# Peptides against a protein of PDB entry 2AUS: the designs that were tried, part 127

Target 1, 323 residues: chain A of PDB entry 2AUS
Amino acid sequence: ADIKREVIVKDDKAETNPKWGFPPDKRPIELHIQYGVINLDKPPGPTSHEVVAWIKRILNLEKAGHGGTLDPKVSGVLPVALERATRVVQALLPAGKEYVALMHLHGDVPEDKIRAVMKEFEGEIIQRPPLRSAVKRRLRTRKVYYIEILEIDGRDVLFRVGVEAGTYIRSLIHHIGLALGVGAHMAELRRTRSGPFKEDETLVTLHDLVDYYHFWKEDGIEEYIRKAIQPMEKAVEHLPKIWIKDSAVAAVAHGANLTVPGIVKLNAGIKKGDLVAIMTLKDELVALGKAMMSTQEMIERSKGIAVDVEKVFMPRDWYPKLW

## One batch from the design tools (peptide; made by RFdiffusion4, then SolubleMPNN)

Design b2_p18_4_s2 (from b2_p18_4, 11 letters changed)
Fold by OpenDDE base, seed 3:
Structure b2_p18_4_s2 (fold): chain B 323 residues (1-323), chain A 18 residues (1-18)
Amino acid sequence: as target 1 above (323 residues)
Amino acid sequence: KEEEREKKSKEELAKILA
């Protein structure tokens, strides 16, 4: 999520009409909710699906979806995309995750050996998905980006871990326990990050949502519920972006593929096949799509399909048809 | 075990919505 991407400008004369669209900071409260994502602190106990159902009841919503399942006993960061933003969760599924885990060792191990062995688990690891996973149970590699030991108390090891999407922390702890020679299990787990969503001032509970919705509906105070909901654009901050001309927005909003002439600026390092976010010059999310060209090809070419548009988010009427 | 989890989940929802 923290990869700063260079921005390459293709058309430095492109302007945007301030009367068109709804920038993330200028949405009326009802529209903000329709295009919102909650950074939920999921409590331990309920499933991620039960929590999504509860949010729908609390906020009187027709649909919502979550940015990646947490087990019932696991707490912490669960992005919940609302209404028109529901499908933006597909951008969060492949995003890196961070956890704080408590590992309990089944025997005594010197602290120096614990530290040394856990360091060897940074990098590529081989995992087999658990039986309860919808993923086929074949061996696969996953990247562990970092392991930070926070505390060692006898047989209890508290650590922070950054991982590739679909890394099983329970399986990691099992393998660490085997490498230590004593065995281990996962005692506790909290997710502290899911892509661009982390533990910060935007993290809210289910109780906060009840109170904030009440303040809005009964007292006319929208400030709390507005702050509790992030714009859907937050859910794509980690993706490579392509910014398009105002004249291209309505076509893409109707599901047309993005062609090279519509590009104003783009991130460096886009490869063919990458998931990309198509943005307006006001940083509004128009659509998600698959890159059909590299960044270099999108710069060098004068024509062709740059992005195969897969999911449109922007309403068709926010920008005029200019064709 | 799952039935008891579901019961507790419904009880917690009732507290949140009260």
Scores: peptide ipSAE 0.158, ipTM 0.865, DockQ to the pose 0.055
Fold by OpenDDE base, seed 2:
Structure b2_p18_4_s2 (fold): chain B 323 residues (1-323), chain A 18 residues (1-18)
Amino acid sequence: as target 1 above (323 residues)
Amino acid sequence: KEEEREKKSKEELAKILA
């Protein structure tokens, strides 16, 4: 998520009309909720689906979805996309994850050996999904981006781990224990990051949501519920972006594919087949789509389909039809 | 079955919010 992507400007004279659209920071509270994502601190105990159902009840919502399942016993960062933003979770499912894990060793191991062996698990690992997973139990590679040992207390090892989506920390700990020769199990697990969502001032509990909704509905105080909900654009912060002309926005909002002439600026390093976010010049999310060209092809070509539009988020009436 | 699941889910929510 923290990879700064270069921005290439294709049209340096493109302007945007301030009267069109609703920038993320200018949405009325009802509209902000309709296009919102909660950075939820999921408690241990409930399933991720139960927690989503509770948020829908607390906030009186018709629909919501989560940005990647946490097991019942696992706490921490669960992005929950609301109402019209519900489908933005598609951007979060493939995103990297970070966890803090407590590993309990089944024997005594010198600290130097623990540190050496855990460092060998940085990089590609082979995993089999657990029996409880809806995923077919095929061997697959997963990337461990980093392992940071936080504390070693005898047989208890507290560590931070950054991983590719769908890496099983329980399986990682089991394999570390085997490599140490004593065996190990996962005692505790907390998710500290899911793509652009992390443990920060935007992290809220279910209790916070109850209180903040009450303050809005009974006391007329919008400030708390407004801060508790992030704009849906936060959920695409980690994706490569393409910014489009005002004249292209309404067409894309109607489900038309993005053509090369509509592009104002774009991130470097887009490949054909990548998931990309189509943005207005006011950083509003119009749609998610599949890149049909590389960044280089989008610069060099004068025409053609740049993005196959898969999921529209923006209403059709926020920008005028200019075709 | 759905009503009983909904009741149980409300009771579990009440325990988490308590």
Scores: peptide ipSAE 0.042, ipTM 0.778, DockQ to the pose 0.057
Fold by OpenDDE base, seed 1:
Structure b2_p18_4_s2 (fold): chain B 323 residues (1-323), chain A 18 residues (1-18)
Amino acid sequence: as target 1 above (323 residues)
Amino acid sequence: KEEEREKKSKEELAKILA
């Protein structure tokens, strides 16, 4: 999420009609919920699926989904996409994660040695998925982006870790313990980040959601529930973006692939095969898709399929058919 | 096992909604 991508403008004269669509900041509360994502502080105890079921009951929703499983004992950042936004979670599954972990060592190790060995685990690691994962138990590489030791108290090591999606912190801690020669286990784990979602003012509890929904339904106060729900566009902030002409929006909203003439501006560094967000000029998410061209090819070519549209989010009627 | 999980989940939800 922190990678500011350069924006390349193809058509600097492209205008947008302010009467078309519903920008994230201008959605009525009901529509905001229909296209919402909650940055939930998942409590320890329940499964991520149980928590999603509870949110559906609290907010009287038909559909919801989460942006990547947290184990029952793990707390912290669980993005929960609502209703029409439910499938935006596909953008969050491959996103990097951050955790704060408590590692308990099974013997005494000098602090200098702990620090030295943990630094060696930055970079590529080989992991075997745990038995409880739905993933085939094949050895795979994962990236550890950084390890930051927060505190060392005897045998207890508190650390922050940034990792590639599907890195198992329990397995990392086990391997660190082996490298230290004494063994170790994961005592506690909290997820502090999932792509663009982090521990910030948008983080809410299940209790907050109960109270905020009550304030809206019984007292007519929508402010709290509005703030507790992020627009679905938040869930794609970490993706490369392509902004399209108003005349292309309705076609893409009907499931047509994005062609090069529809592009107004785009992020640099798009590669063929990348997951990209197709946006309006008002920063509304139209669709997710697979890039069929690089950024350079999308600039140089006058025609062709730029994006294979995989998932439409925008309703078909927000923009007029101009074909 | 699933029925006991659903029952526990309903009881935990009732505690969160209380």
Scores: peptide ipSAE 0.032, ipTM 0.734, DockQ to the pose 0.053
Fold by OpenDDE base, seed 4:
Structure b2_p18_4_s2 (fold): chain B 323 residues (1-323), chain A 18 residues (1-18)
Amino acid sequence: as target 1 above (323 residues)
Amino acid sequence: KEEEREKKSKEELAKILA
């Protein structure tokens, strides 16, 4: 998620009208909620779906969705996209994840051997999805980005792990245990990151949401609930972005594909077929779409469809039609 | 088992909403 993407400017003279749209920092509280994502600290016990239903009840919402299932026993970072932002979870599903895991070994292993073997699991691993997964039980490669051992206490190994989306930490621990020769199981698991969402000052509990909603509705204090909800644009920070002219915004907001002339600036390294975020010059999310060109093709070409627009988020009236 | 989990989930929700 932390890959700094270079920004290539195609039109350095492109300006934006400050009267158009609603930048992420300038939304009225009701509109902020309609286009919000909560960085929820999911408690252990409930399913991710139960927690989403609870948030909908607490905040009096019609729609919400989560950025990737946590098992009932797993706590930590669960992004919950609200109302009109609900479909932004599609950007979070493929995002990298970080966990802190407690692995319990079934036998005594020297610490040096634990460290050496766990280091071998950095990189590409072959995983089989668990029996209970709705995912077809095909062998698949997954990337382990890093393993950081935090503590070793006899048979208990506390570690941080960064992984590709859909890596099963329970399966990883099982394979580490096999490689150590003694076997192992996952004692505890917490998710500490889901793409751009991490354990930081934006992480809130269900209790916090109850209190903050009460302060807003009963006391008229919106500050807490405003801080507890992130703008939907946070949920696309890890995606490659394309910034468009004000004159192109209304068309894309009506579901038109983005054409090359509408591009002001874009991230480097976009490939054909990539999921991309279409942004205004005020960093408002207009839509998600599939890149139909590479970054290089979008620079070199004067015309053509740059992005096949799949999901519109921006209301069609925030920007005027300028065609 | 699933009913007991739903019951426990409702009890936990009641504690969060109380």
Scores: peptide ipSAE 0.029, ipTM 0.733, DockQ to the pose 0.053

Design b2_p18_4_s3 (from b2_p18_4, 8 letters changed)
Fold by OpenDDE base, seed 1:
Structure b2_p18_4_s3 (fold): chain B 323 residues (1-323), chain A 18 residues (1-18)
Amino acid sequence: as target 1 above (323 residues)
Amino acid sequence: MKEERRKKSEKELKEILE
């Protein structure tokens, strides 16, 4: 998720009108909520869907969605997108995840052997989805980006693991246990990261949300609820970005595809087929879409469809229609 | 004030969760 992307400037003279749009830092509290994402600390017990339903009740919302299911027993980072931002979760579903897991071994294994075997599980692994998964139970490859052993206490192994989206930690632990020759199971699991969302000062509980909503609605103090909700733009920080001219914003906000002349600057390394975020020069999210060109093609070409717009977020009236 | 609000909010959350 911490992919530093180079920014290539195509038009260094492009300016933005400060009167148009609503930059993330300048949204009134009601508008901030309408375009918000909560970095929720999901408690163990409830489903991710139940937690989303509770947030809707707590904050008096019509719509919300989560950035990737956590099992009932799993706690930790659950991004919850609100209202008009609800569909930004599509950017988070394919994002990498980090977990802290407690593995219990079914026999005694020397620590050196545990460390050696767990290191062999970094890289590509073959998994079968569990029965409860909405995904067809076909064998699939997944990436384990890293395994960091935090603590070994006899048969208990606490470790941090970074994984590709849809990697099953329970299955990973089962295979580690088989490789160790003694067997193992997952005792505890916490998600510590989902793309750009991690365990930091933005992580809030359901109790915090109740408190902060009351501070706003009953005491007139909006600061806490404002800090508890991240702008939807946070949910796309890990994506490659394309920044567009003010004159192109309204067209994209009306659902038009982004054409090459509208591009001011863009990230390096965009490939055809990549999910990209279309941004204003004020770092407002206009839309998500599929790249129809590489970064190089977007630089070299004077015309053509750069991005097939899949989901618009920006209201049609934030920028003037200039076509 | 914050602690009293927290107790109220915990009660309301419990009611929402029930």
Scores: peptide ipSAE 0.031, ipTM 0.687, DockQ to the pose 0.884
Fold by OpenDDE base, seed 5:
Structure b2_p18_4_s3 (fold): chain B 323 residues (1-323), chain A 18 residues (1-18)
Amino acid sequence: as target 1 above (323 residues)
Amino acid sequence: MKEERRKKSEKELKEILE
């Protein structure tokens, strides 16, 4: 998520009409909710699906989805996409995750050895999915981006870990325990990050959501519920972006593929096959799609399909048809 | 007002979670 992507401008003269669309910061509260994502602090106990069902009940929503399962006993950052934004979770599922874990060792190990061995687990690791996972139990490689030991107290090791999506921290701890020669298990786990969503001022509890919904519906105070819900565009901040002309927005919103002439600016390093976010010049999410060209091809070519549009988010009427 | 609302919300959430 923290990869700074260079922005390449193809059309430096492209302007946007301020009367068209609804920028993320200018949505009426009802529309903001319809295109929202909650950075939920999931409590320990319930499943991620139960929590999503409760949010739907609390906020009177028809649809919602989560940005990556947390086990029942695991707390912390669970992005929950609402209503029209529900499908944006597809951008979050492959996003990197951060956790704080408490590992309990089954024997005494010198601190220096703990530190040395845990550092060796930075990089690529081989994992087998747990039996309870809906994922096929095939061996798979996963990346551990970093391990930061926070505290060592005898047999208890508190650490922060950044990982590729679908890395099992329980399995990582098991392997660390084996490498230490004493064995280990995961005592506690909290997710502190899911792509662009982290522990910050936007993190809210289920209790907060109940309170804030009542403040809005009964007391007429929308401020709290507005702050508790992030715009759906937050959920795509980690993706490579392509910004398009106002004249291309309505076509893409109708499900047309993005062609090269519609591109105003784009991130560097897009490869063919990448998931990309198609944005307006006001940073509104139009659609998600598959890049059919590299960044370089999108710069050099005058025509052709740049993005195969897979999921449209923007309503068809936010921008005029200019064709 | 906020404290009374919080108590109400805690009760409602408990009823939702049960």
Scores: peptide ipSAE 0.071, ipTM 0.743, DockQ to the pose 0.904
Fold by OpenDDE base, seed 2:
Structure b2_p18_4_s3 (fold): chain B 323 residues (1-323), chain A 18 residues (1-18)
Amino acid sequence: as target 1 above (323 residues)
Amino acid sequence: MKEERRKKSEKELKEILE
């Protein structure tokens, strides 16, 4: 999410009609909810699926989905996509994660040795998925992006860790304990980041959601529930983006593939096969799709399919048909 | 008002969780 992608402008004269669409910050409250994502502080105890079911009951929703499972005992950042935005979670599943973990050592180890050994676990690690995982129990590599030791108190080690999606922190701690020669277990775990979602002012509890829903429905105060729900566009901030002409929006919203002439600007570094977000010039999410060209090919070519559109989010009537 | 609503919300959440 923190990688600033360069924006390459292909058509510097392209304008957008202010009467068309609904920019993320200008949606009526009902529409904002229909295209919303909650940055939920998941409590310890319930499953991620139970929490999603509760959110649907609290907010009177038909559909919702989460951006990556947290174990019952794990708290923290759980993105929950609502209603028409439910399928945006596919952008969050492969996103990097950050955790704060408490590791308990089963013996005394000098602090210098703890620091040295934990630093060796930065980079590629070999993991086997846990028994309860729906993933086949094959050995796989995962990247540990960073380990930051926050505190060492005797046998208790508090640390921050950034990891590739599907890295098991419990398994990492087990292997660190083996490398230290004394063994270790995971005492506590909190997820502090899931792609673009982190611990910030947008993080809300289940209790906050109940309160904010009542403020809206009983008192007519929409401000709190509006702030508690992020626009679905937040869930794609970490993806490479392609911005399209107003004349191309309705076609893509009808499920047509994006062709090269529809591109106004795009991020650098798109590769063939990448998941990309197709955006309007007002930063509205139209669709997710698979890049069929690199950034360079999309610049150099005058025609062809740039993106295979996999999932449309924008309603068909927000922009006029100009074809 | 805020505290009474919080108690109501806690009760409703408890009923949803049961």
Scores: peptide ipSAE 0.106, ipTM 0.760, DockQ to the pose 0.810
Fold by OpenDDE base, seed 3:
Structure b2_p18_4_s3 (fold): chain B 323 residues (1-323), chain A 18 residues (1-18)
Amino acid sequence: as target 1 above (323 residues)
Amino acid sequence: MKEERRKKSEKELKEILE
């Protein structure tokens, strides 16, 4: 999520009409909710699906979805996309994750050895998915981006870990325990980050949502519920972006593929097959799609399909049809 | 007011969670 992507300008003369669209920070509260994502602090106990069902009841919503399952016992950052934004969660599934874990060792190990061995688990690791996972139980490689030991108290090791999506912390801890020679298990786990969503001022509880919804509906105070819901564009901050002309927005909003002439600017380093976010010049999410060209091809070519549009988010009427 | 609302919200949350 923290990869700064260079922005390459293809058309420096492209302007946007201020009367068209609804920029993320200018949406009326009802529209903001329809295109919202909650940075939920999931409590321990319920499943991620139960929590999503509760949010729908609390906020009187028809549809919602989460940005990656947390186990019942696991707390912390669960992005919940609302209503028309529900499918934006597909952008969060492949995103990196951070956790704080408590590992309990089954024997005494010197602190220096704990630190040394845990550092060796930074980088590529081999894992087998657990039995309850919908993922086929084949050995697969995953990246551990970093391990930060926070505290060592005898046999209890508190650590922060950044990992590739679908890395199993329970399995990591098991392997660390084997490498230490004493064995280990996961005592506690909290997710502190899911892509662009982290523990910050936007993190809210189920209780907060109940209170904030009442403040809005009963008192007419929208400020709390507005702050508790992030715009759907937050959920794509970590993706490579392509910004398009106003004249291309309506076509993409109708499900047309993005062609090269519609591109105003784009991030560097897009590869064919990458998931990309198609944005307006006002940083509104139009659609998600699969890149059919590299960044370089999108710059050099005058025509062709740049993005195969997979999921449209923007309403068809926010921008005029200019074809 | 905030305290009555909190009690109402706690009750409603409990009813939603049951």
Scores: peptide ipSAE 0.076, ipTM 0.757, DockQ to the pose 0.825

